Peptides against a protein of PDB entry 5A53. Designs and how they scored, part 35

Target 1, 230 residues: chain A of PDB entry 5A53
Amino acid sequence: LVENVKQALFIPGQSCNKNLHDIMVDLSALKKPDMKRFNRKNDIHPFEDMSPLEFFSEKNDCSLMVLMTSSKKRKNNMTFIRTFGYKIYDMIELMVADNFKLLSDFKKLTFTVGLKPMFTFQGAAFDTHPVYKQIKSLFLDFFRGESTDLQDVAGLQHVISMTIQGDFQDGEPLPNVLFRVYKLKSYKSDQGGKRLPRIELVEIGPRLDFKIGRIHTPSPDMVTEAHKKP

## One batch from the design tools (peptide)

Design b1_p19_2 (made by RFdiffusion4)
Fold by OpenDDE base, seed 2:
Structure b1_p19_2 (fold): chain B 230 residues (1-230), chain A 19 residues (1-19)
Amino acid sequence: as target 1 above (230 residues)
Amino acid sequence: SFDAELAEAIKNEVSKLLD
């Protein structure tokens, strides 16, 4: 089953500022061509009323949405939303820390649009902790693109990395997730007849440190439906 | 720097995944 590439809709909220707009532009560039951006601000409060997001999901045929808002309590907040059958599946607030870097802060490198990124997740909690499992699932869904059968390493131009910032115990605040994007350079070293693959990573941006905010988890029924292969 | 150490750690993980 070739899963159709999920389309993303980026929505500036009423409180969207210049920094969030720039972050939105840069992050959405990684989702090209499978993204739409609204140019107008929309007054949406997803944790109060989800209906406007479900409407936008259906109207734009987008199963991924990102709402850009900022307040004193939730500065530079990116609410990531997934829908299933145009109904809200899950939501998570990821607040961008002030130390962010834009694509313009890095050396411009030529990249081919539409190449499938490689993913790396650093931190055991990505496999065990419910919140980090949701984040892992979300970012895989968001950026994985088309399932090409070509596991060809040659097609891997980008590495998207997510790192949990430090260890934590039960009941402690959840550490930030460090989002990094690299260009992968592969070299064939002809040392002594053994072609050892040598790789180099060049950071290309954006650089985002995400503080975890509010979460909406899917109902057990929706989980069962979403895992039913059509 | 923290970013350099992170990049090296990621490089090591990527290398393992490509082997």
Scores: peptide ipSAE 0.481, ipTM 0.921, DockQ to the pose 0.088
Fold by OpenDDE base, seed 5:
Structure b1_p19_2 (fold): chain B 230 residues (1-230), chain A 19 residues (1-19)
Amino acid sequence: as target 1 above (230 residues)
Amino acid sequence: SFDAELAEAIKNEVSKLLD
């Protein structure tokens, strides 16, 4: 079963600024061709009223949405939204730290659009902690593209990496998630008659450190319905 | 640098996934 590639809609909020616009352009470039962007700002407050997002999901046939907003309290805020049957499934606010780097900050590398990225998740909490499990699920869903069985390393050009910034205990603030994108270079090194695959990673951007904000989790019923294979 | 150390850690994880 080839799971249909989920389409993403990027929405500038009313408070979207130049930095957020640039981040939106660069991040959305990684989702091509399965991406739409609004050119107009929309006054959307997803944690107050979700109805406009459900409307946009249905109208644009997008099950992934990213709302770009910025305020004093929530600077450079990317609200990631998933829908199921055009109803809100989950939402998470990820605020981009000021140390971000754009694609223009890195060496321009030619890459083929549409190649499957490899994913790496660094931090045990991605498998155990509900918030980080949601983030992992979201980013896999967002960037995985077409599920082809070709695990052929030769077809892997990109690595999308997410790292939890440090250890934390229960009751402590959740560490940032470090988003990094690399070009993967694989070459055969002949060392002592054993051909060991050697890899090199070249960062290509964007570089984003995400501070975790507000979260909306799905109801148990929606979880059950979303996991029902048709 | 932190970014260099992170890149090396990621490289190691990628290497493990490709082995």
Scores: peptide ipSAE 0.473, ipTM 0.919, DockQ to the pose 0.089
Fold by OpenDDE base, seed 1:
Structure b1_p19_2 (fold): chain B 230 residues (1-230), chain A 19 residues (1-19)
Amino acid sequence: as target 1 above (230 residues)
Amino acid sequence: SFDAELAEAIKNEVSKLLD
């Protein structure tokens, strides 16, 4: 069963600026061909009224959405939304820090569209802390292409890495998540008659440090329904 | 640099996943 690749819709909010637009373009390029972008700004406040997003999900047949907004309190804010049955499943605000780098800031490398990325997650909290578990789940859903049984490393061109920036204790502010994208180069090295796989990583961008904002978590009932494989 | 150290850590992690 080829799991249908989830389609993403990128939505400029009313407060979307040039920087957010550029980030949107670059991040959405990693989701090609399974993405749509609105060219018009939409006045949407998802934590006040989710109905417009549910409407867009259904109308565009997109189970992933990203709303681009910016304010004094929430600068460079990317609200990631997932839907199930065109109803809101979860939402998370991820604010891009000012130190971001665009694809144009890196050496242009040829890449094949549609190659599956490898994922790496650095930080124990990705497996234990509810917020980081949601982030991990979201990014896997967002960038995971068609599940082909070919674990063939030869088909891996990209590495998407997410790193929790430092340790934290309960009650402390959640550390940023460092988003990095690399091109994977694999070489066969003959060392002492053993072919050891040698790899090189070349950063290709975008480079995004995400500050965690507001979160909407799914109801237990929605979790149960979403995990029911048809 | 922090980014170089991060890249090396990621490289090591990827290498382990490919072995």
Scores: peptide ipSAE 0.476, ipTM 0.920, DockQ to the pose 0.089
Fold by OpenDDE base, seed 4:
Structure b1_p19_2 (fold): chain B 230 residues (1-230), chain A 19 residues (1-19)
Amino acid sequence: as target 1 above (230 residues)
Amino acid sequence: SFDAELAEAIKNEVSKLLD
């Protein structure tokens, strides 16, 4: 089954600043060619009215959207939205910490556009905690390329890593999620007749630490519909 | 550095996935 690659739409909000614009450009570069960007700012408040986002989803045939906004309370806020049948499925606010690094901060490496990334998730909560499960699901949906049956390791050039920053208990603030992107270098090492693949990772950016904000979860009915394989 | 330690941890996880 060739899963159709989900298209992403990046939307500058009214409060979008230069830093958010630069982050948007760099993060969206990882989604090429399956990405659109608006050049104009849009006054959208998704937790007050979702209708404009549903309209954009349908008009642009995009099931993924990212709204870029910034305020004193929610600085460098990336609202990630998924739609199903052009209706809002879920939303999550991920605020980028000030320690971010852009692609220009790393050694410029040529990468092939459209290669399927490998994913790594560090932290047990990605499999157990509802919020981190949503984040894991979102980023898999967002950056998963064409499902080719050939998991040819030779075609893996990029690693997208998400790490929960530390342990937490019930009732504590949710730790940040550390987003990192690496180029994978594989070497055939002849050590003692077992060709153990030696790998090296080179960080290529962007480097983003996400603080978790507001969340919208799907209705039980939408969950059931979204899990119905066509 | 924290980033170097993180990269090493990720490298180990990637290695396990490729084995």
Scores: peptide ipSAE 0.483, ipTM 0.922, DockQ to the pose 0.088

Design b1_p19_2_s1 (made by RFdiffusion4, then SolubleMPNN; from b1_p19_2, 7 letters changed)
Fold by OpenDDE base, seed 5:
Structure b1_p19_2_s1 (fold): chain B 230 residues (1-230), chain A 19 residues (1-19)
Amino acid sequence: as target 1 above (230 residues)
Amino acid sequence: SFDKELFEAIKQRVDELLS
């Protein structure tokens, strides 16, 4: 099964500032080598007109896109877009809180490019709530791809952790999603005839707290078509 | 397979550490 690794395109919007640019650089580094970045700002408003994104998806052969915009109302906004057949499948705005940390804020650790991360999700809503299910699906799709075959323990080098910040009830604002990246060190230990792994985690960044913004959900027809891909 | 079991054990420990 050829792992169809989805390509990502990072697009600076017209309002992209230095902080967003730095965030873009650091986050996109985790997607290497399957990542492209535009160097020029593009005036795109995806919730008003999606056609420019569909154009970019097709021209760059990228089924994943991230638009970087910032305004007073939507500061440090990362709009994550997925396409199917170069048509918009879904979109979600994730605004990075001001307490973000860049890779430069952490101890520089070498990691092998191209290894798939282990994902951990903290919060039951990732499996039950439509918005968090979409976020989970998006990030798995973005960094891991469709292949679930992570059975190679030797390939485990880093962990992406996503945590829902606290409990919430129906009708309450959706809590932020805490995005963390760790280097994983695993050591075989033989204790009492059982091989138990000793695990060490070191945060490597970036550290991002995502506030959930606007969402575009796929049409039922597109959902059906997307699931037909073997 | 041993590798699968080890992977799951590692994942479980990671989940515990990050819970």
Scores: peptide ipSAE 0.427, ipTM 0.892, DockQ to the pose 0.538
Fold by OpenDDE base, seed 3:
Structure b1_p19_2_s1 (fold): chain B 230 residues (1-230), chain A 19 residues (1-19)
Amino acid sequence: as target 1 above (230 residues)
Amino acid sequence: SFDKELFEAIKQRVDELLS
């Protein structure tokens, strides 16, 4: 079965700055070869008018988009957009905290492009809270895509870790999501019949702490259509 | 399958290391 890998388009907004550009470059590197980047800034405000994004989705054949903007209210804002049939499915603003680290801040490691990452999610809310469920779904779609062979250990190279920063109660602000990327080293241990694999994790970047902003949720009709596997 | 068991074992260790 040919994996229908979703293509991503990275769009610098009018307010895109150097930091966001660098973050865009590093994060998009994890999506190679299934990624496009615009070199020109585009004046797009997705929560005011979604039509430009739908246009770009269709023209570039990309069902994933990331818009890079920054303001006083929404500093280092990455708006993640998914489309279905080139129509907006959902959107979420994730603002990168100032403590971010780029790939250049870590030791350069050789890696094979196109290998599927292992995902790990820390926090029960990823399975119960609607916002964190959307984030989980989004990042799985973005970096893993649709895969029937989730068990290919031979291709296991990277780990993407997402952690909810602390516990929260109803009515409290939603904690940040900590995004981390590791190279996975696995060693076969032949001790006493139980082959417990020894693993080592080396952080490779980027390191991003996401503050959650505005959200657009799909209509029930779009949810039904998107889950209809042809 | 062996691959499934190995994958789950690795995932468990990763989860333990990152928790």
Scores: peptide ipSAE 0.433, ipTM 0.893, DockQ to the pose 0.541
Fold by OpenDDE base, seed 1:
Structure b1_p19_2_s1 (fold): chain B 230 residues (1-230), chain A 19 residues (1-19)
Amino acid sequence: as target 1 above (230 residues)
Amino acid sequence: SFDKELFEAIKQRVDELLS
């Protein structure tokens, strides 16, 4: 089964600053080798006009895009876009809080490019709330793609953890999503007659706290089309 | 089957560590 790994395109917006650029570089490193980055700033406003993104999706054959913009209202804003048939499927703004940590802030550990991460989600809302469902779907799609294949345990090197920062009630602002990346060290342990693996986690970065911004949800028709496996 | 079981065991432990 040819794993259809989705390609990602990282786009600096006109307001992209050094911090966002650094964040872009570090986050995109996790998507290697299935990642492209534009070196030039592009004046794109996805919630006003989606046509440029659809054009880039088609031109670069990327079904995943991340637009990097920053303003006073939307500081360190990463707009995640998914396309289906080079048409916008969904979008979500995730603003990186100022307490972010780059890869350079962590001890450099050897990372093998191209391995699929293990995902962990903390928070019931990832399974019940539509926004967090979208976030979960997005990140799984972004980093794992549609893989039905049994994850090669031998290839398990890192974990992406996403945590909803606290509980919330209806009508309250949506809590941030805490994005963490860990290197997974697995040791065979012969404890108790069953080889239970001993696991150690080492944070490797980047460390990002995402504030949720604007969202574009797909039409029911697009959802149906996207779920139609050929 | 073994790899799947091992994966699930690892996942469980990871979930415990990050919960």
Scores: peptide ipSAE 0.425, ipTM 0.893, DockQ to the pose 0.566
Fold by OpenDDE base, seed 2:
Structure b1_p19_2_s1 (fold): chain B 230 residues (1-230), chain A 19 residues (1-19)
Amino acid sequence: as target 1 above (230 residues)
Amino acid sequence: SFDKELFEAIKQRVDELLS
């Protein structure tokens, strides 16, 4: 089964700044080779008019898009967009906190491009709360692609960790999501007849704390169509 | 399969380290 890997398009908005550009470069590097980046700024406001994004989705054959914008109200805003049939499926604004770290802030390690990461999610809300369920689904879709039952341990090099920062109650602001990337070092241990692997994690970046902004959810009809296995 | 068991073991250890 040829895995149909989803392609991502990174788009600098009109208000894209140097910090967002650097974040875009580093985050998109994790999506290589299945990634395109625009070099020019585009005046797109997805929560006002989605048509330009649908146009770009179709023109570039990308079902994943990230729009980089920044304002006083929505600083360092990454709008993640998914399309189905080149129509908007869902959108979510994730604003990067000022304490972010770039790849250059970490020890440079050699890695193979195109390997699928292992995911880990910390927080029960990732399985129960609709917003965090969407975030989980989005990032799995973005970096892992289609779930194959092929657990290739030999190709396991990276871990993406997502953590909900603290507990929350109904009506309270949604806690940030902490995004971390690690290189996985696995050692075969033949101690005592049980092959328990020894593992080490080294953070490689980028380090991003996401504040949740506006959300667009798909219609029930679109959900049904998107889950139809061909 | 051995690979599946190894993967699950690694995942468990990763979850423990990042919990």
Scores: peptide ipSAE 0.433, ipTM 0.894, DockQ to the pose 0.596

Design b1_p19_2_s2 (made by RFdiffusion4, then SolubleMPNN; from b1_p19_2, 9 letters changed)
Fold by OpenDDE base, seed 2:
Parts: C-alpha cells; structure tokens; sequence
Structure b1_p19_2_s2 (fold): chain B 230 residues (1-230), chain A 19 residues (1-19)
C-alpha cells in the first residue's frame, strides 16, 4: 500500500521571533517538497481553541502542522499537530533549548531534497512510554515521506536521530529529546562480496534539544479510525 | 531481499555509532 505523502504547514504564531523563524526555515527545509510556510503571523492558541488549525488543515490540505510561538513560560515552542480528516488527532509542545544550531552552523554538504531518511531512536521509552511513543510516531509521520516497503539503499543519504536525554522514573520530569540530523556516507567494499559497507556519519543540522510541554492525545475512537487501512 | 539485509546491516551500524 502506497500512502500519499503527508503535507506539512508551518505557521508563525503571534509571538514568533527571529530564532523561531530561523528554526522553522531550517526544519521545514527537511520536509521539502511536501511543505508550506506562512509568511504572516497568526494569532492561534491551539490548547484553547483548535478550530483555526482545523480550518488551516482543510484549506491547505495539510495533515501536519507546526505552530511557532514563544513566551516566558514556553520559550521557543514548536507545537506539532496532526489531523485526521482535517480534525485534530494529536498535539504536542516541543520547546527548543537555547543551545540549538542552525544549518548555517554546519559544513554545507550536497543534499538531494525529497529522499527518505533513516530513523534511529535511542531510549527504551520510545517503545513503552505513551509520550515518547507519540513523539516517535509524530516524527516518523513527519519525515518518512512516501510509505513503501521498498528499502532504497541507493537513495539513503541522511539519518534522523532522536535520543532521550538520560533515564527517568515514574513521577519525574520527562527528559529532553535530542534531535540530530546526519549525512550518511557509505563506502562500498571493492570486493564484490556480501560484506556490509563501512559507514560514516557527519552532522548536518539542525541540532535541536526538545523540552516536552503540553500534550493532546486522540480519543480511542479516533485511534481506531486512523489505523483502519483501506 | 539483498536490499533489505543491506539496509538492516547499515541501520545496525548507525545505531552502534549513535548509542
């Protein structure tokens, strides 16, 4: 089953600043060509009223949205939204720590837009903890592109890595998620044999440490409907 | 398939590098 590539819409909120704008530009570049960006600020508060986001989802035919806002309480806040049937499925606030790096902070390398990344997740909680499971699911949906069972090794050029920063126990604050992007260099063995190639990773950016904020989870009914394969 | 095995092998090495 080939699923259509999910389109993303990046929305500057009213409190969007220069740093968030730059982060938005760099992160959205990884989603090209399946990305739209608004140039104007929009006064949207998704945890108070979700209707504007549902409107934008439908009007722009985007099932993925990112709202860029910043306040004293929620600095450099990226609210990631997914819709199903143009209705809100889930939302999560991910606040970018001040130690972020932009693409301009890394060596410029040749990169082909639109190729599927390899994903790596470090931390057992990505498979067991509800919040980290949602984050994993979100980023897979956001960047995996076309759903195909075909593993195109020839087109493999970059890796998206997500790491949970440290261990935690029940009742403790959730550790940050470290977002990293690498170029994958693969060196074929000159021996035409079945040997795995040598690989090297070069960080290409952006570098983002995400602090987890507020979360909206889907109803059980919406989960069932969204997982129905036609 | 060869491609699948190769992909999984590369993934394993990537995971080792980023662990």
Amino acid sequence: as target 1 above (230 residues)
Amino acid sequence: SYDKELYEGIKKRVDELLS
Scores: peptide ipSAE 0.553, ipTM 0.924, DockQ to the pose 0.601
Fold by OpenDDE base, seed 1:
Structure b1_p19_2_s2 (fold): chain B 230 residues (1-230), chain A 19 residues (1-19)
Amino acid sequence: as target 1 above (230 residues)
Amino acid sequence: SYDKELYEGIKKRVDELLS
């Protein structure tokens, strides 16, 4: 079953600055061609009123949205929103740390738009902790593209890596999530036989360390509806 | 099946490189 690729809408908030705009541009480039960006700033406060986002979701037919805002308390804040039936499913604030690197900071490599990335997640909490499970789910939804049963190894070009920065105990602040993108170089072994190719990874950017902010979790009813495969 | 096995093998190596 080929599921329709989820479309993403990037929305500059009123407090969106140049750095955050650049981050938006670079991150959204990974979502091409299934991405829209607003050119104008929009005064949206999703944790106060979600209605504008639901409106934009429906109007633009986007089930994924990213709101770009920045304040002293929430610097370089990317609010990731998912909708189901154009209603808010979940939201999470991910603040980009100041040590970010843009695509221009890396060696320019040829990148084919629309190829399905390989995902890798480092940290057990991605499978056990509710917040990191949500992050994992979100980024898979955001960048996985078309769900094809066909694993096209020939089309494997890049890797999206997400790493939890260190261990944490209950009650401690949640560690940052390190977002990295690599170009995957595969070299066929000249040695006869079905040997796995040698691989090399080259970081291509952007490099983002996400600090976790506020979260909106879906209602149990919405979870049930969203998981109902027709 | 071959592509799947190859994919999983590559993924394993990627995971090893990024662990």
Scores: peptide ipSAE 0.554, ipTM 0.925, DockQ to the pose 0.610
Fold by OpenDDE base, seed 5:
Structure b1_p19_2_s2 (fold): chain B 230 residues (1-230), chain A 19 residues (1-19)
Amino acid sequence: as target 1 above (230 residues)
Amino acid sequence: SYDKELYEGIKKRVDELLS
Protein backbone atom coordinates (compact mmCIF):
# COMPACT_ATOMS: atom_id res chain seq x y z
CA LEU B 1 0.00 0.00 0.00
CA VAL B 2 1.50 3.27 -1.12
CA GLU B 3 0.48 5.87 1.40
CA ASN B 4 -0.03 9.34 0.05
CA VAL B 5 2.66 11.79 1.01
CA LYS B 6 1.47 14.12 3.73
CA GLN B 7 1.39 17.75 2.68
CA ALA B 8 2.83 20.45 4.91
CA LEU B 9 1.71 24.03 5.41
CA PHE B 10 4.10 26.57 6.88
CA ILE B 11 2.36 29.47 8.56
CA PRO B 12 4.08 32.65 9.68
CA GLY B 13 2.51 33.80 12.92
CA GLN B 14 2.03 37.41 13.83
CA SER B 15 5.32 37.46 15.71
CA CYS B 16 7.33 35.78 12.97
CA ASN B 17 10.68 37.52 12.51
CA LYS B 18 13.43 37.38 9.91
CA ASN B 19 15.33 34.59 11.62
CA LEU B 20 12.23 32.44 11.88
CA HIS B 21 11.39 33.19 8.29
CA ASP B 22 14.83 32.08 7.18
CA ILE B 23 14.57 28.94 9.28
CA MET B 24 11.15 28.27 7.81
CA VAL B 25 12.47 28.62 4.27
CA ASP B 26 15.39 26.31 4.87
CA LEU B 27 13.46 23.65 6.75
CA SER B 28 10.58 23.72 4.30
CA ALA B 29 13.02 23.20 1.44
CA LEU B 30 13.48 19.67 2.76
CA LYS B 31 9.75 19.09 2.35
CA LYS B 32 9.58 20.12 -1.30
CA PRO B 33 7.56 19.48 -3.38
CA ASP B 34 5.00 18.60 -0.71
CA MET B 35 4.99 21.96 1.00
CA LYS B 36 2.99 25.17 0.97
CA ARG B 37 3.87 28.44 2.65
CA PHE B 38 1.70 31.36 3.54
CA ASN B 39 3.16 34.69 2.57
CA ARG B 40 1.10 36.61 5.09
CA LYS B 41 1.29 36.57 8.83
CA ASN B 42 -1.61 34.95 10.63
CA ASP B 43 -2.60 35.63 14.21
CA ILE B 44 -2.94 32.08 15.47
CA HIS B 45 -2.64 30.83 19.03
CA PRO B 46 -2.97 27.06 18.72
CA PHE B 47 -2.91 26.29 22.43
CA GLU B 48 -5.77 28.72 22.99
CA ASP B 49 -7.87 27.99 19.93
CA MET B 50 -7.13 25.19 17.49
CA SER B 51 -10.04 25.95 15.16
CA PRO B 52 -8.10 28.19 12.75
CA LEU B 53 -5.53 25.45 12.22
CA GLU B 54 -8.21 22.88 11.56
CA PHE B 55 -9.70 25.27 9.04
CA PHE B 56 -6.35 25.71 7.30
CA SER B 57 -5.76 21.97 7.33
CA GLU B 58 -9.01 21.34 5.53
CA LYS B 59 -8.81 24.29 3.16
CA ASN B 60 -5.27 23.49 2.05
CA ASP B 61 -5.57 19.71 2.34
CA CYS B 62 -2.54 19.61 4.61
CA SER B 63 -2.20 17.17 7.47
CA LEU B 64 1.04 18.78 8.61
CA MET B 65 1.41 22.38 9.70
CA VAL B 66 4.18 24.47 11.18
CA LEU B 67 3.41 27.76 12.90
CA MET B 68 6.28 30.21 13.23
CA THR B 69 6.11 32.49 16.27
CA SER B 70 8.55 34.26 18.55
CA SER B 71 8.26 35.79 21.99
CA LYS B 72 10.52 36.41 24.95
CA LYS B 73 9.30 33.21 26.58
CA ARG B 74 9.15 31.18 23.36
CA LYS B 75 11.83 32.53 21.07
CA ASN B 76 12.06 31.10 17.55
CA ASN B 77 9.14 28.80 18.21
CA MET B 78 8.09 26.28 15.60
CA THR B 79 4.79 24.71 16.54
CA PHE B 80 4.42 21.45 14.67
CA ILE B 81 0.84 20.35 14.18
CA ARG B 82 -0.57 17.14 12.78
CA THR B 83 -4.19 16.68 11.84
CA PHE B 84 -6.29 13.62 11.26
CA GLY B 85 -9.46 14.13 9.31
CA TYR B 86 -8.63 17.83 9.46
CA LYS B 87 -8.90 17.73 13.25
CA ILE B 88 -5.92 18.39 15.47
CA TYR B 89 -4.15 15.15 16.27
CA ASP B 90 -1.14 16.47 18.14
CA MET B 91 0.98 19.58 18.56
CA ILE B 92 4.45 20.29 19.85
CA GLU B 93 6.42 23.48 20.30
CA LEU B 94 10.03 23.25 19.22
CA MET B 95 12.02 26.39 19.88
CA VAL B 96 15.14 26.89 17.79
CA ALA B 97 18.17 27.86 19.83
CA ASP B 98 20.14 30.96 18.84
CA ASN B 99 23.08 28.89 17.59
CA PHE B 100 21.18 27.79 14.49
CA LYS B 101 22.86 27.60 11.09
CA LEU B 102 21.13 28.19 7.78
CA LEU B 103 21.80 26.49 4.47
CA SER B 104 23.85 29.52 3.46
CA ASP B 105 26.25 28.75 6.29
CA PHE B 106 27.22 25.45 4.69
CA LYS B 107 28.93 24.48 1.49
CA LYS B 108 26.37 24.38 -1.26
CA LEU B 109 25.87 20.86 -2.48
CA THR B 110 23.64 19.65 -5.26
CA PHE B 111 20.77 17.46 -4.16
CA THR B 112 17.68 16.15 -5.88
CA VAL B 113 14.37 17.46 -4.61
CA GLY B 114 11.84 14.92 -3.43
CA LEU B 115 14.15 12.10 -2.48
CA LYS B 116 13.40 10.16 0.66
CA PRO B 117 15.89 10.86 3.43
CA MET B 118 17.46 8.31 5.68
CA PHE B 119 16.59 8.92 9.30
CA THR B 120 18.82 8.36 12.28
CA PHE B 121 17.80 8.83 15.88
CA GLN B 122 20.32 8.98 18.69
CA GLY B 123 18.94 8.45 22.17
CA ALA B 124 16.99 5.62 23.72
CA ALA B 125 14.26 8.03 24.80
CA PHE B 126 13.09 8.28 21.19
CA ASP B 127 11.66 4.80 21.67
CA THR B 128 10.58 4.96 25.30
CA HIS B 129 9.72 8.50 26.38
CA PRO B 130 6.31 9.75 25.22
CA VAL B 131 7.51 13.22 24.22
CA TYR B 132 10.48 12.00 22.24
CA LYS B 133 8.36 9.26 20.70
CA GLN B 134 6.03 11.99 19.50
CA ILE B 135 8.95 13.97 18.09
CA LYS B 136 10.29 10.91 16.31
CA SER B 137 6.86 10.09 14.92
CA LEU B 138 6.33 13.68 13.85
CA PHE B 139 9.58 14.04 11.95
CA LEU B 140 9.18 10.67 10.31
CA ASP B 141 5.72 11.70 9.16
CA PHE B 142 6.99 15.07 8.08
CA PHE B 143 9.96 14.07 5.96
CA ARG B 144 9.66 10.38 5.12
CA GLY B 145 7.96 11.10 1.81
CA GLU B 146 6.41 8.21 -0.04
CA SER B 147 6.03 5.07 1.98
CA THR B 148 7.27 2.36 -0.30
CA ASP B 149 8.39 -1.08 0.73
CA LEU B 150 11.26 -0.74 -1.69
CA GLN B 151 14.19 1.21 -0.38
CA ASP B 152 15.91 2.77 -3.36
CA VAL B 153 19.52 2.91 -2.30
CA ALA B 154 20.39 4.62 -5.55
CA GLY B 155 18.12 7.48 -4.61
CA LEU B 156 19.56 7.92 -1.15
CA GLN B 157 21.19 11.34 -0.99
CA HIS B 158 20.66 12.77 2.44
CA VAL B 159 20.37 11.88 6.08
CA ILE B 160 18.26 13.55 8.72
CA SER B 161 19.75 13.05 12.15
CA MET B 162 18.02 13.74 15.43
CA THR B 163 19.95 13.50 18.68
CA ILE B 164 18.81 13.95 22.24
CA GLN B 165 21.35 16.26 23.83
CA GLY B 166 22.51 14.27 26.82
CA ASP B 167 21.00 11.93 29.33
CA PHE B 168 18.19 12.85 31.67
CA GLN B 169 16.23 11.35 34.50
CA ASP B 170 12.54 11.34 35.20
CA GLY B 171 11.36 14.73 36.36
CA GLU B 172 14.31 16.60 34.87
CA PRO B 173 13.92 19.13 32.08
CA LEU B 174 13.87 17.47 28.70
CA PRO B 175 17.13 17.87 26.78
CA ASN B 176 17.14 19.60 23.44
CA VAL B 177 16.83 17.68 20.21
CA LEU B 178 19.68 18.31 17.81
CA PHE B 179 18.47 18.37 14.23
CA ARG B 180 21.15 17.84 11.58
CA VAL B 181 21.03 17.21 7.85
CA TYR B 182 23.82 15.49 5.95
CA LYS B 183 24.52 14.67 2.38
CA LEU B 184 25.35 11.01 2.05
CA LYS B 185 28.20 10.11 -0.23
CA SER B 186 28.54 6.45 -1.00
CA TYR B 187 31.50 5.03 -2.81
CA LYS B 188 31.10 1.63 -4.34
CA SER B 189 34.03 -0.61 -3.70
CA ASP B 190 35.71 -1.51 -6.98
CA GLN B 191 35.91 -5.01 -5.66
CA GLY B 192 32.88 -6.71 -7.21
CA GLY B 193 32.06 -8.34 -3.90
CA LYS B 194 29.22 -7.82 -1.38
CA ARG B 195 31.22 -5.22 0.52
CA LEU B 196 29.37 -2.28 1.98
CA PRO B 197 30.27 0.95 0.28
CA ARG B 198 32.40 3.53 1.97
CA ILE B 199 30.21 6.29 3.34
CA GLU B 200 30.89 9.93 3.96
CA LEU B 201 28.57 12.43 5.57
CA VAL B 202 28.74 16.14 4.85
CA GLU B 203 26.56 18.48 6.86
CA ILE B 204 24.42 20.59 4.56
CA GLY B 205 22.07 22.30 6.99
CA PRO B 206 20.01 23.65 8.41
CA ARG B 207 21.42 23.05 11.87
CA LEU B 208 18.73 23.40 14.50
CA ASP B 209 18.78 22.73 18.22
CA PHE B 210 15.19 22.32 19.37
CA LYS B 211 14.09 23.18 22.86
CA ILE B 212 10.88 21.37 23.69
CA GLY B 213 7.91 23.51 24.68
CA ARG B 214 4.21 22.85 25.09
CA ILE B 215 2.64 19.64 23.85
CA HIS B 216 -0.84 18.59 22.89
CA THR B 217 -1.31 14.83 22.83
CA PRO B 218 -4.01 13.06 20.87
CA SER B 219 -7.04 11.58 22.51
CA PRO B 220 -7.06 7.81 22.82
CA ASP B 221 -9.92 7.68 20.35
CA MET B 222 -7.96 9.61 17.76
CA VAL B 223 -4.95 7.37 18.25
CA THR B 224 -7.10 4.35 17.58
CA GLU B 225 -8.62 5.86 14.48
CA ALA B 226 -5.30 7.09 13.12
CA HIS B 227 -3.78 3.64 13.45
CA LYS B 228 -6.65 2.03 11.56
CA LYS B 229 -5.94 3.94 8.38
CA PRO B 230 -3.61 2.01 6.19
CA SER A 1 16.15 -8.06 -1.14
CA TYR A 2 19.68 -6.99 -1.92
CA ASP A 3 18.60 -3.37 -1.82
CA LYS A 4 17.15 -3.77 1.63
CA GLU A 5 20.28 -5.39 2.95
CA LEU A 6 22.40 -2.71 1.38
CA TYR A 7 20.20 -0.01 2.84
CA GLU A 8 20.43 -1.51 6.29
CA GLY A 9 24.16 -1.80 5.93
CA ILE A 10 24.45 1.82 4.94
CA LYS A 11 22.20 2.82 7.80
CA LYS A 12 24.38 0.93 10.21
CA ARG A 13 27.42 2.79 8.97
CA VAL A 14 25.61 6.10 9.21
CA ASP A 15 24.56 5.32 12.75
CA GLU A 16 28.13 4.48 13.62
CA LEU A 17 29.35 7.76 12.19
CA LEU A 18 26.78 9.78 14.09
CA SER A 19 26.94 7.89 17.40
Scores: peptide ipSAE 0.557, ipTM 0.925, DockQ to the pose 0.609
Fold by OpenDDE base, seed 3:
Structure b1_p19_2_s2 (fold): chain B 230 residues (1-230), chain A 19 residues (1-19)
Amino acid sequence: as target 1 above (230 residues)
Amino acid sequence: SYDKELYEGIKKRVDELLS
């Protein structure tokens, strides 16, 4: 079953600044052609009132949304929202650290738009901790593209890497998530043996370190409904 | 499948490079 590619809507909030705009442009480029961007700022506060986001989800037929806001407490904040049936499923605030790099900071490499990336997750908590499980699920939903049963290795062009920055114990602040994008170069060995190809990774950007903020988790009923494959 | 094995092999190498 080929699942329809989820569409993303990028929304500049009222407090959106130039840096957030640039980050929005670069991150959304990875989601082309399945992406829309608003050009106007919208006064939306999703943790106070979710109804405007549900309205935008339905009006634009987008199940993924990113709201760009910035404040003293939540600088460079990207609120990632998922909807199911145009109702809010979950939300998470990911604040971009000041050390971010844009696509223009890297060598321009040609890539085919729409190819499925390889995902790598570094950190056991991505499989065990509820917050990091949500982050993993979110980014897989956001960038996985078309679900084809065929793993076309020939179509592998880039890698999306997410790393938990260090170990942590219960009661400690949650470490940042390091978001990196690489071009994958594979070189086939001419020797006809089953040798795995040599690979090289070249960072292509953007480079984002995410600080975790507020989270909205789905109700058990919504989880059940969202996992019901038709 | 050959493609699956190759994919997993590449993924393993990627993971090693990024660990």
Scores: peptide ipSAE 0.552, ipTM 0.924, DockQ to the pose 0.565

